Peptides against a protein of PDB entry 7SFY. Designs and how they scored, part 32

Target 1, 41 residues: chain A of PDB entry 7SFY
Amino acid sequence: ELFNLESRVEIEKSLTQMEDVLKALQMKLWEAESKLSFATC

## One batch from the design tools (peptide; made by RFdiffusion4, then SolubleMPNN)

Design b2_p15_7_s2 (from b2_p15_7, 8 letters changed)
Fold by OpenDDE base, seed 1:
Structure b2_p15_7_s2 (fold): chain B 41 residues (1-41), chain C 41 residues (1-41), chain A 15 residues (1-15)
Amino acid sequence: as target 1 above (41 residues)
Amino acid sequence: as target 1 above (41 residues)
Amino acid sequence: MQKLLELQKKIEELK
């Protein structure tokens, strides 16, 4: 497959989408850890 | 869904996989752009 | 969890 403008735009869109998902998962992890309570005797 | 150790490990694995794919796609983009030739008259 | 499994599949398709 030849690298052209269409291929570049598609890769850039995929990269942006993955970065957005990464940020969302990082936020979910941080929020979940921040709300984590330990059993206290 | 309760956040527990299993959920944390699963999220961390997915984050790592996504970071690896992001790096691979960034490298592919850089290599493709570096090899891009312009039509010369 | 279902969304995370779908993301894992998409990640494997991009390799």
Scores: peptide ipSAE 0.066, ipTM 0.509, DockQ to the pose 0.053
Fold by OpenDDE base, seed 2:
Structure b2_p15_7_s2 (fold): chain B 41 residues (1-41), chain C 41 residues (1-41), chain A 15 residues (1-15)
Amino acid sequence: as target 1 above (41 residues)
Amino acid sequence: as target 1 above (41 residues)
Amino acid sequence: MQKLLELQKKIEELK
């Protein structure tokens, strides 16, 4: 696989998308856990 | 959607998988960029 | 749940 500017841009785009999804999942986990804590007190 | 222990475990598993793929892609990008730097000097 | 399964599939495609 020849690493060129096109491949770099595609990898960076995929990385950004994964980081955004990670943040969204972490926030959902935190929200769900916070609601559970309120429901169990 | 009832947030329970099963849902939590599934989310944590997906988060871990995404973090591992992120690390792998970041390493591949760094390796490719480093090789390009060596080839252009 | 469906969105999580779609994410798991995309993660496997990126490996």
Scores: peptide ipSAE 0.066, ipTM 0.514, DockQ to the pose 0.052
Fold by OpenDDE base, seed 4:
Structure b2_p15_7_s2 (fold): chain B 41 residues (1-41), chain C 41 residues (1-41), chain A 15 residues (1-15)
Amino acid sequence: as target 1 above (41 residues)
Amino acid sequence: as target 1 above (41 residues)
Amino acid sequence: MQKLLELQKKIEELK
């Protein structure tokens, strides 16, 4: 693919969206694991 | 949703996949931007 | 679950 401004903007938007989702999933995992540890101890 | 072992494993797999894709896209962006700068200077 | 499936699909589209 020819790298142009449109491709750059699209990649940057995708990266930002993935980072936001990654953070959200990490938080959900932490919350769930913390609750599970409290229930089993 | 009930958080169970299956849900945890699925989230962890998705997180790993997202991190791998994130790194790959960051590398592609860096390579493309570096090549573009050399072509325009 | 639906959000996670949508994300998995999006990850696959970005590979």
Scores: peptide ipSAE 0.070, ipTM 0.518, DockQ to the pose 0.054
Fold by OpenDDE base, seed 5:
Structure b2_p15_7_s2 (fold): chain B 41 residues (1-41), chain C 41 residues (1-41), chain A 15 residues (1-15)
Amino acid sequence: as target 1 above (41 residues)
Amino acid sequence: as target 1 above (41 residues)
Amino acid sequence: MQKLLELQKKIEELK
């Protein structure tokens, strides 16, 4: 595929979506670990 | 779902995979933009 | 669990 404006925009959209999911998973992990630590003290 | 060791390991694996794909997409974007900049100078 | 499996599938499709 030729790298054009459409391909660039698609990659940038995919990157943004992945960053959003990464943040959401990191938050879920933090919440779960925080609850676990709190429950075992 | 109860947060257990298996769920934690699964989340951590998914996070790692997403980070790897994110890095790969960022590198692809950089390479494409570098080639475009080089070709238009 | 199901949402995480769907995310793993999407990650694999982006490789």
Scores: peptide ipSAE 0.069, ipTM 0.512, DockQ to the pose 0.052

Design b2_p15_8_s1 (from b2_p15_8, 9 letters changed)
Fold by OpenDDE base, seed 2:
Structure b2_p15_8_s1 (fold): chain B 41 residues (1-41), chain C 41 residues (1-41), chain A 15 residues (1-15)
Amino acid sequence: as target 1 above (41 residues)
Amino acid sequence: as target 1 above (41 residues)
Amino acid sequence: LDRVKQLLAQLQALM
């Protein structure tokens, strides 16, 4: 495979998109856990 | 959506998988850039 | 999660 500017830019865009989704999932997990309440007797 | 143990485990698995792919792409980018040599006169 | 799975598939195709 030839490393070219187009391939580099595409990889960097994909990395950024993954990081954004990762952050969104971490926030969703935090929000879900923060709303978790245990039934108290 | 009900937050339950199954949902939590599934989110955590997805996060881990994304982090692994992210690391793999970062390594590929680094390897590609490391192999980039300029023609020297 | 469907969007996450789609992104993972797209990114795996770049590897």
Scores: peptide ipSAE 0.100, ipTM 0.521, DockQ to the pose 0.052
Fold by OpenDDE base, seed 4:
Structure b2_p15_8_s1 (fold): chain B 41 residues (1-41), chain C 41 residues (1-41), chain A 15 residues (1-15)
Amino acid sequence: as target 1 above (41 residues)
Amino acid sequence: as target 1 above (41 residues)
Amino acid sequence: LDRVKQLLAQLQALM
């Protein structure tokens, strides 16, 4: 039982961390697209 | 210009991979919850 | 990201 709860909490933490990384990657993508648009104009 | 496009594509691939991992983590969480429910009954 | 947020929300709803 406890092992399953601990594993669940750890998976939730991992999901949250990955969401944060995805946000960071989206921001980097926006920066890259902005530079691309600038370079292609 | 090319560097910016390549970087953009690589970031998009990374985002997709992260989404796939998040789906996998969600599935593992569902499995853990199923086991938890079984163990607590 | 919206899909990720949905997945996270679904997870949190099970707590």
Scores: peptide ipSAE 0.105, ipTM 0.538, DockQ to the pose 0.106; fails the geometry check
Fold by OpenDDE base, seed 3:
Structure b2_p15_8_s1 (fold): chain B 41 residues (1-41), chain C 41 residues (1-41), chain A 15 residues (1-15)
Amino acid sequence: as target 1 above (41 residues)
Amino acid sequence: as target 1 above (41 residues)
Amino acid sequence: LDRVKQLLAQLQALM
């Protein structure tokens, strides 16, 4: 498989999308944990 | 949808997998770019 | 979660 400009651009786009999803999941995890209430006795 | 321990663990595992793939793709991009030869005239 | 798994599979196919 030849590495060319098109392949590089596609990989860079995929990396950017993955970083965006990672950030979104980290934010959702933080939001979920921030809303977690402990059992009250 | 209730956020519970099981959901948290599953999200954390997915985040870790995404981080590992991101690192692997970044390394492959670097390796491909490092091997890129310019046209010689 | 299903969309995350799908995206992971698509990105892994580029490796």
Scores: peptide ipSAE 0.100, ipTM 0.518, DockQ to the pose 0.055
Fold by OpenDDE base, seed 1:
Structure b2_p15_8_s1 (fold): chain B 41 residues (1-41), chain C 41 residues (1-41), chain A 15 residues (1-15)
Amino acid sequence: as target 1 above (41 residues)
Amino acid sequence: as target 1 above (41 residues)
Amino acid sequence: LDRVKQLLAQLQALM
């Protein structure tokens, strides 16, 4: 594959997008756990 | 959405997978840059 | 996220 400036920019954009998704998933996990109620006996 | 243990496990797996992909993309970028030869005049 | 942030910082250092 030819490596050029365009390929670098696209990879960096993808990395940023993946970081944002990781943050969103972590937040969703935290929110879901915070809302989880334990069964009371 | 109902949150359960299965959903937690799947989110954690997805987070790990995305981290691995991020590593792979960084390695590919580094490898490509390392192989890049500048045009000589 | 700390590891992801480290990875991104490493990538940015290559620019």
Scores: peptide ipSAE 0.099, ipTM 0.521, DockQ to the pose 0.128

Design b2_p15_8_s2 (from b2_p15_8, 7 letters changed)
Fold by OpenDDE base, seed 2:
Structure b2_p15_8_s2 (fold): chain B 41 residues (1-41), chain C 41 residues (1-41), chain A 15 residues (1-15)
Amino acid sequence: as target 1 above (41 residues)
Amino acid sequence: as target 1 above (41 residues)
Amino acid sequence: LERVLQLKKELEALM
């Protein structure tokens, strides 16, 4: 694969999208844990 | 959805998988940039 | 890269 500007931009875009998904999963985990704590109190 | 131990484990597993993919993409970016720098020097 | 992008799509589908 020729590494060019387009390939770099596509990789950076994919990284950003995955970071956004990671943040969303972390938020879902936090919300779920918060609801569990609230329901058990 | 009932937040239970199984749901938590599944979310944590998904997070770990995404972190591994992010690391793989970061390594690919670094390797590509390193090859570009080496080829231009 | 293709396998990594596929795994990303699979993980996004679980959200």
Scores: peptide ipSAE 0.115, ipTM 0.524, DockQ to the pose 0.056
Fold by OpenDDE base, seed 4:
Structure b2_p15_8_s2 (fold): chain B 41 residues (1-41), chain C 41 residues (1-41), chain A 15 residues (1-15)
Amino acid sequence: as target 1 above (41 residues)
Amino acid sequence: as target 1 above (41 residues)
Amino acid sequence: LERVLQLKKELEALM
């Protein structure tokens, strides 16, 4: 595969999208954990 | 959606898998950029 | 989650 400018731009876009998804999941996890009531009984 | 232990474990697994893919893509990008010869002519 | 799974598949296809 010839790595060209198009391939680089596409990989960088995919990386950015994945980082955004990771952040969104981390936020969802934090929100879910913050709402979790620990039953002590 | 009832956030329980199963949901937490599933989210954490998904996060870990995405982090692994991110690292793999970053490595591929670095490898591809390292092989890129700049034509100065 | 569906969009996350789709992005994962798209990213895996670039690997």
Scores: peptide ipSAE 0.123, ipTM 0.523, DockQ to the pose 0.053
Fold by OpenDDE base, seed 1:
Structure b2_p15_8_s2 (fold): chain B 41 residues (1-41), chain C 41 residues (1-41), chain A 15 residues (1-15)
Amino acid sequence: as target 1 above (41 residues)
Amino acid sequence: as target 1 above (41 residues)
Amino acid sequence: LERVLQLKKELEALM
């Protein structure tokens, strides 16, 4: 496998995109939990 | 949108899987950089 | 959520 500047930039871009997706999922989880009514009665 | 226990578990599972992928990409980047010879001469 | 799951699959394919 040839590791070059192009492959490094692509991996770093993919890592950044995954971090953004993780943050989006964490926000969705928080929003969903904040809307959850524990009123089961 | 109905937030229930099932949707919460599925979001948490997706988050965990993405964290595992993120760690694997970080390891691949480190391995690739460690194999990169700066010998351009 | 669907777009997020699609991005996850695309990024997993780089492994």
Scores: peptide ipSAE 0.121, ipTM 0.526, DockQ to the pose 0.057
Fold by OpenDDE base, seed 3:
Structure b2_p15_8_s2 (fold): chain B 41 residues (1-41), chain C 41 residues (1-41), chain A 15 residues (1-15)
Amino acid sequence: as target 1 above (41 residues)
Amino acid sequence: as target 1 above (41 residues)
Amino acid sequence: LERVLQLKKELEALM
């Protein structure tokens, strides 16, 4: 495949989308962990 | 859905896999950009 | 999570 401007833009767009998804998953993980009631005996 | 240990492990596994893909794409982008022959006039 | 899995698959296809 010829690496051109379009291929670069596509990769950068994909990277940005992954970073956004990673941040969303990290936030969901944090929210879920923060809501974990430690078994208060 | 009940957030339990299994759900947390699954999310963390997915996050790690996405980080690995991000790193691989960043390396490919860097390699491709480094190989771009500037038009040497 | 379906959107996340789809994005992951699309990104793996670019590797």
Scores: peptide ipSAE 0.122, ipTM 0.519, DockQ to the pose 0.052

Design b2_p15_8_s3 (from b2_p15_8, 9 letters changed)
Fold by OpenDDE base, seed 3:
Structure b2_p15_8_s3 (fold): chain B 41 residues (1-41), chain C 41 residues (1-41), chain A 15 residues (1-15)
Amino acid sequence: as target 1 above (41 residues)
Amino acid sequence: as target 1 above (41 residues)
Amino acid sequence: LERVKQLLKELEALM
């Protein structure tokens, strides 16, 4: 595949979307773990 | 939903998979950009 | 997690 500006923008957009989902999952995990710690105290 | 060990393991597994894909995309982007820099020199 | 699975599939298609 020819690497061009459009391909780069698409990859960067996909990376950003994945990072956003990762952050959301990390926050959900943190919230769940914090509630678990609270519930076990 | 009840947060339990299975839910935590599932979230961590999903996070790991996403991190692996992110790393692969970052490497592909780097390779493509390196080739572009080489081709433009 | 369906959105995560969809994003993973989209990213795998770009590799």
Scores: peptide ipSAE 0.095, ipTM 0.528, DockQ to the pose 0.051
Fold by OpenDDE base, seed 2:
Structure b2_p15_8_s3 (fold): chain B 41 residues (1-41), chain C 41 residues (1-41), chain A 15 residues (1-15)
Amino acid sequence: as target 1 above (41 residues)
Amino acid sequence: as target 1 above (41 residues)
Amino acid sequence: LERVKQLLKELEALM
Protein backbone atom coordinates (compact mmCIF):
# COMPACT_ATOMS: atom_id res chain seq x y z
CA GLU B 1 0.00 0.00 0.00
CA LEU B 2 1.30 3.40 -0.99
CA PHE B 3 0.76 5.58 2.02
CA ASN B 4 0.36 8.98 0.42
CA LEU B 5 -1.21 12.26 1.47
CA GLU B 6 -4.58 11.22 0.00
CA SER B 7 -4.65 7.98 2.00
CA ARG B 8 -3.80 9.83 5.22
CA VAL B 9 -6.50 12.45 4.66
CA GLU B 10 -9.07 9.75 3.90
CA ILE B 11 -8.18 7.81 7.06
CA GLU B 12 -8.40 10.99 9.16
CA LYS B 13 -11.82 11.79 7.68
CA SER B 14 -13.03 8.26 8.47
CA LEU B 15 -11.70 8.53 12.03
CA THR B 16 -13.45 11.86 12.56
CA GLN B 17 -16.72 10.50 11.19
CA MET B 18 -16.52 7.46 13.46
CA GLU B 19 -15.77 9.63 16.49
CA ASP B 20 -18.81 11.76 15.71
CA VAL B 21 -21.04 8.68 15.43
CA LEU B 22 -19.59 7.28 18.67
CA LYS B 23 -20.40 10.52 20.48
CA ALA B 24 -23.93 10.52 19.08
CA LEU B 25 -24.51 6.90 20.15
CA GLN B 26 -23.10 7.59 23.61
CA MET B 27 -25.48 10.54 23.96
CA LYS B 28 -28.44 8.44 22.80
CA LEU B 29 -27.52 5.74 25.31
CA TRP B 30 -27.28 8.31 28.11
CA GLU B 31 -30.62 9.88 27.16
CA ALA B 32 -32.31 6.49 26.97
CA GLU B 33 -30.94 5.47 30.37
CA SER B 34 -31.99 8.81 31.84
CA LYS B 35 -35.53 8.44 30.48
CA LEU B 36 -35.73 4.89 31.77
CA SER B 37 -34.63 5.98 35.24
CA PHE B 38 -37.11 8.84 35.18
CA ALA B 39 -39.96 6.59 34.06
CA THR B 40 -39.19 3.96 36.72
CA CYS B 41 -38.79 6.48 39.54
CA GLU C 1 -38.92 3.67 20.60
CA LEU C 2 -39.02 1.15 23.41
CA PHE C 3 -35.64 1.32 25.04
CA ASN C 4 -35.33 -2.23 26.28
CA LEU C 5 -32.46 -4.49 27.27
CA GLU C 6 -32.08 -5.71 23.67
CA SER C 7 -31.73 -2.18 22.31
CA ARG C 8 -29.14 -1.32 24.96
CA VAL C 9 -27.10 -4.44 24.24
CA GLU C 10 -27.21 -3.76 20.50
CA ILE C 11 -26.03 -0.17 20.96
CA GLU C 12 -23.21 -1.33 23.27
CA LYS C 13 -22.12 -3.93 20.69
CA SER C 14 -22.08 -1.28 17.96
CA LEU C 15 -20.07 1.07 20.19
CA THR C 16 -17.54 -1.67 20.94
CA GLN C 17 -17.17 -2.49 17.24
CA MET C 18 -16.60 1.16 16.40
CA GLU C 19 -14.02 1.55 19.17
CA ASP C 20 -12.16 -1.50 17.88
CA VAL C 21 -12.13 -0.13 14.33
CA LEU C 22 -11.03 3.29 15.58
CA LYS C 23 -8.13 1.71 17.46
CA ALA C 24 -7.14 -0.30 14.39
CA LEU C 25 -7.23 2.79 12.16
CA GLN C 26 -5.25 4.83 14.69
CA MET C 27 -2.62 2.07 14.81
CA LYS C 28 -2.45 1.91 11.01
CA LEU C 29 -2.05 5.68 10.84
CA TRP C 30 0.72 5.59 13.45
CA GLU C 31 2.52 2.75 11.66
CA ALA C 32 2.27 4.52 8.33
CA GLU C 33 3.58 7.78 9.79
CA SER C 34 6.39 5.89 11.53
CA LYS C 35 7.38 4.14 8.30
CA LEU C 36 7.27 7.41 6.40
CA SER C 37 9.47 9.12 8.98
CA PHE C 38 11.87 6.18 8.94
CA ALA C 39 12.03 6.15 5.15
CA THR C 40 12.60 9.92 4.96
CA CYS C 41 15.21 9.98 7.74
CA LEU A 1 -12.08 1.46 4.42
CA GLU A 2 -15.04 -0.37 2.87
CA ARG A 3 -15.67 -2.23 6.14
CA VAL A 4 -15.53 1.07 8.02
CA LYS A 5 -17.98 2.67 5.59
CA GLN A 6 -20.34 -0.29 5.96
CA LEU A 7 -20.16 -0.15 9.76
CA LEU A 8 -20.88 3.59 9.66
CA LYS A 9 -23.97 2.98 7.50
CA GLU A 10 -25.20 0.32 9.93
CA LEU A 11 -24.68 2.68 12.85
CA GLU A 12 -26.34 5.61 11.07
CA ALA A 13 -29.36 3.35 10.54
CA LEU A 14 -29.55 2.84 14.33
CA MET A 15 -29.57 6.62 14.94
Scores: peptide ipSAE 0.090, ipTM 0.524, DockQ to the pose 0.052
Fold by OpenDDE base, seed 4:
Structure b2_p15_8_s3 (fold): chain B 41 residues (1-41), chain C 41 residues (1-41), chain A 15 residues (1-15)
Amino acid sequence: as target 1 above (41 residues)
Amino acid sequence: as target 1 above (41 residues)
Amino acid sequence: LERVKQLLKELEALM
């Protein structure tokens, strides 16, 4: 694979987008879990 | 949105998968950049 | 989750 500036920029762009989605999902998970009621034994 | 155990498991599964891909891409980026030669003035 | 699935596909294509 020929790695050039274009490939680097594309990878970094994808990484950034994925980090943003990860953060959003983590926030949604936290919000959802904060509303979840658990049965206690 | 009704958050239940199924939804939680699905989100956590997606998060884990995304984290694994992020790590893989970061490693590939590092490897690729380590092979890059720069012009010196 | 569709955006997540799309990003994963894009990322897999870069691997």
Scores: peptide ipSAE 0.098, ipTM 0.533, DockQ to the pose 0.052
Fold by OpenDDE base, seed 1:
Structure b2_p15_8_s3 (fold): chain B 41 residues (1-41), chain C 41 residues (1-41), chain A 15 residues (1-15)
Amino acid sequence: as target 1 above (41 residues)
Amino acid sequence: as target 1 above (41 residues)
Amino acid sequence: LERVKQLLKELEALM
């Protein structure tokens, strides 16, 4: 495999995008769970 | 939006998969950079 | 989730 500046920049860009999506999903999960109501007997 | 157990499980699965890919990409980046040789003058 | 799945596929293709 040929590692060059272009491939490095593309990997770093992809990593940053994934981290942003992970943070967004974690927030959505937290918000959804905070709104979850349990049935009371 | 309707948050239920199915949507929670799917979000958690996606988060886990993304974390695994992030770790793999970080390792590949580190390995590639460790193999990178600079031109010597 | 479709956007997440698409990003995962794109990133897996870089591995």
Scores: peptide ipSAE 0.097, ipTM 0.526, DockQ to the pose 0.054

Design b2_p15_8_s4 (from b2_p15_8, 5 letters changed)
Fold by OpenDDE base, seed 3:
Structure b2_p15_8_s4 (fold): chain B 41 residues (1-41), chain C 41 residues (1-41), chain A 15 residues (1-15)
Amino acid sequence: as target 1 above (41 residues)
Amino acid sequence: as target 1 above (41 residues)
Amino acid sequence: LERVLELKKKLEALM
């Protein structure tokens, strides 16, 4: 497989999507941990 | 930046690192969500 | 490019 412009553009799109998912997971984790700390039983 | 083997190897390393972080965040999220569901107040 | 496409599919499933 040639490492050409088309392959690079597709890899860069995938990296951007991974960064977006990482941020979303970090936010969800913070929300879950926050709910645990505020769960005053 | 050149479309060469070196740039490809760096991109593949970045993808691997992001995949490892995604897995770690997914595990932590599962642990936090599990603790919330088991918090029977 | 198969690995990159597979990662993309996994990411889309997590969104």
Scores: peptide ipSAE 0.115, ipTM 0.505, DockQ to the pose 0.050
Fold by OpenDDE base, seed 2:
Structure b2_p15_8_s4 (fold): chain B 41 residues (1-41), chain C 41 residues (1-41), chain A 15 residues (1-15)
Amino acid sequence: as target 1 above (41 residues)
Amino acid sequence: as target 1 above (41 residues)
Amino acid sequence: LERVLELKKKLEALM
């Protein structure tokens, strides 16, 4: 694969999108755990 | 959705998989940038 | 990259 500017930009976009999904999943996990704690207390 | 142990485990698995992919992409980016720098120097 | 994009789509479906 020729590493060019287009390939770099595409990788960076993919990284950013995955980081956003990770953050969203972490938030969902936190919210779910918080609701569970609240419901059990 | 009932947040249960199964749901938590599934989310944690998804998070781990995404982190592994992020690390792999970061490594690929670093390797590509390193090769580019080496080829231009 | 194709496998990464496929994994991303699967993970987005869990959101």
Scores: peptide ipSAE 0.125, ipTM 0.524, DockQ to the pose 0.053
Fold by OpenDDE base, seed 5:
Structure b2_p15_8_s4 (fold): chain B 41 residues (1-41), chain C 41 residues (1-41), chain A 15 residues (1-15)
Amino acid sequence: as target 1 above (41 residues)
Amino acid sequence: as target 1 above (41 residues)
Amino acid sequence: LERVLELKKKLEALM
């Protein structure tokens, strides 16, 4: 693999996409935990 | 920041860490959803 | 970019 601008941009895009998925999973986890907490009340 | 070998290695480490967090969040989400499904039965 | 492509495929499988 070449250490060029294109490779860097694609890695940064992938990192951003992973961060978006992490955020979505964190939100889903929060929603699931919130629903679980609500269901146990 | 220069896109050099050090920067690439750090990005790849960050990506790996994000993958590990994604897996952990997926497992936690599965556990939460499983518990929610159980609590609704 | 093989590693990045592999990560994208894994990410897509997780979405």
Scores: peptide ipSAE 0.115, ipTM 0.504, DockQ to the pose 0.048; fails the geometry check
Fold by OpenDDE base, seed 4:
Structure b2_p15_8_s4 (fold): chain B 41 residues (1-41), chain C 41 residues (1-41), chain A 15 residues (1-15)
Amino acid sequence: as target 1 above (41 residues)
Amino acid sequence: as target 1 above (41 residues)
Amino acid sequence: LERVLELKKKLEALM
């Protein structure tokens, strides 16, 4: 595989997009859990 | 949307999978960059 | 990279 500036930019773009999705999923998990009721002892 | 244990497990599983892919991409970027030659002044 | 993009889309569908 020929690694050039174009390949680097593409990988970094993909990484950034995945990080954004991760953050969004984490936020959604937090929101969902914040609505969860727990049994108390 | 009904958030239950099943939904939580599914989201957490997806998060873990994305983190693994992110790590793999970061490693691949590092490997690719380690092979890059730069011009010197 | 296509595999990564497909995974991303599948995971985005859970949002």
Scores: peptide ipSAE 0.126, ipTM 0.528, DockQ to the pose 0.052; fails the geometry check

## One batch from the design tools (peptide; made by RFdiffusion4, then SolubleMPNN)

Design b2_p16_1_s1 (from b2_p16_1, 11 letters changed)
Fold by OpenDDE base, seed 3:
Structure b2_p16_1_s1 (fold): chain B 41 residues (1-41), chain C 41 residues (1-41), chain A 16 residues (1-16)
Amino acid sequence: as target 1 above (41 residues)
Amino acid sequence: as target 1 above (41 residues)
Amino acid sequence: MDELKQLLEKLRELKS
């Protein structure tokens, strides 16, 4: 594996993007679950 | 937005995959940086 | 989810 500035920047950028998506998805999941209604008999 | 079991499973699956990639990339970054050598004059 | 899938794919490529 070759590691240079370009590689580092690329990885860090990807990590940041993933973190943003993760947070968004986690929030969506939380919101969806919090609003989840259950059928009753 | 319709939220059901399928949606939840899909989101959780995606989150897990992203977390796995995040961890892997973070480890790679750490390893790469830890092994980074600097040129001297 | 398409954008997410694309991002995940890019990330997988970086991981490898």
Scores: peptide ipSAE 0.085, ipTM 0.507, DockQ to the pose 0.054; fails the geometry check
Fold by OpenDDE base, seed 2:
Structure b2_p16_1_s1 (fold): chain B 41 residues (1-41), chain C 41 residues (1-41), chain A 16 residues (1-16)
Amino acid sequence: as target 1 above (41 residues)
Amino acid sequence: as target 1 above (41 residues)
Amino acid sequence: MDELKQLLEKLRELKS
């Protein structure tokens, strides 16, 4: 395995992108579950 | 937008996969940077 | 969801 500046930059970009998607999905899940919980009350 | 049990399960699976990859990449980054730091000392 | 699948694939490649 070879690690250099280019590899680090790519990994960091991917991590940031993943975190953004993760947060978005978590919000969507929360929103959907909240609506479901309310609707089933 | 339609949310049901099937959708929830898929989202949760995706979230779990993303979290696993995120942790793995963070560890790889840490290891690589640690080695670089040590090697450049 | 297609974008998510593509992202996951790219991330798996980086992990490996």
Scores: peptide ipSAE 0.083, ipTM 0.503, DockQ to the pose 0.054
Fold by OpenDDE base, seed 1:
Structure b2_p16_1_s1 (fold): chain B 41 residues (1-41), chain C 41 residues (1-41), chain A 16 residues (1-16)
Amino acid sequence: as target 1 above (41 residues)
Amino acid sequence: as target 1 above (41 residues)
Amino acid sequence: MDELKQLLEKLRELKS
């Protein structure tokens, strides 16, 4: 495969997008677990 | 939204998959940049 | 979650 400027930019953009989604999902997971309630009487 | 075991497992699976792809792409990027050659005479 | 699936698919294609 030919690695040029366009290829590099495309990969870096994808990496950034993945990191953003990762952070968002991690936050959602953390908040959900923090609010997790157990059976109560 | 209801956070249950299935929801948690699904989110964690997605996160793991994303992390795996991230690592793979980062390695590809690093190797490609390492092999990047410049115009030579 | 559909957007996430689409992103993952694009990234897998990029990985290959």
Scores: peptide ipSAE 0.082, ipTM 0.499, DockQ to the pose 0.055
Fold by OpenDDE base, seed 5:
Structure b2_p16_1_s1 (fold): chain B 41 residues (1-41), chain C 41 residues (1-41), chain A 16 residues (1-16)
Amino acid sequence: as target 1 above (41 residues)
Amino acid sequence: as target 1 above (41 residues)
Amino acid sequence: MDELKQLLEKLRELKS
């Protein structure tokens, strides 16, 4: 694989996109857990 | 979407996978840039 | 989750 400016930009864009998804999933997990309710007697 | 233990585990596994890929791509970017050579006179 | 799976596949391809 030949590294150049275009390939670098492509990788960096993918990294940014992954970070955005990661943050969104972390928020979703927090929201879901915050709404979790337990059975009671 | 109903949140339960199985869905929680699934989300956490996905988050872990994303973190692993993120780290791998960061390393790849570093390695590629470290091997970049420039023209000389 | 489908979009996430697609992104992960794309990123795995970039990793390789």
Scores: peptide ipSAE 0.084, ipTM 0.501, DockQ to the pose 0.056

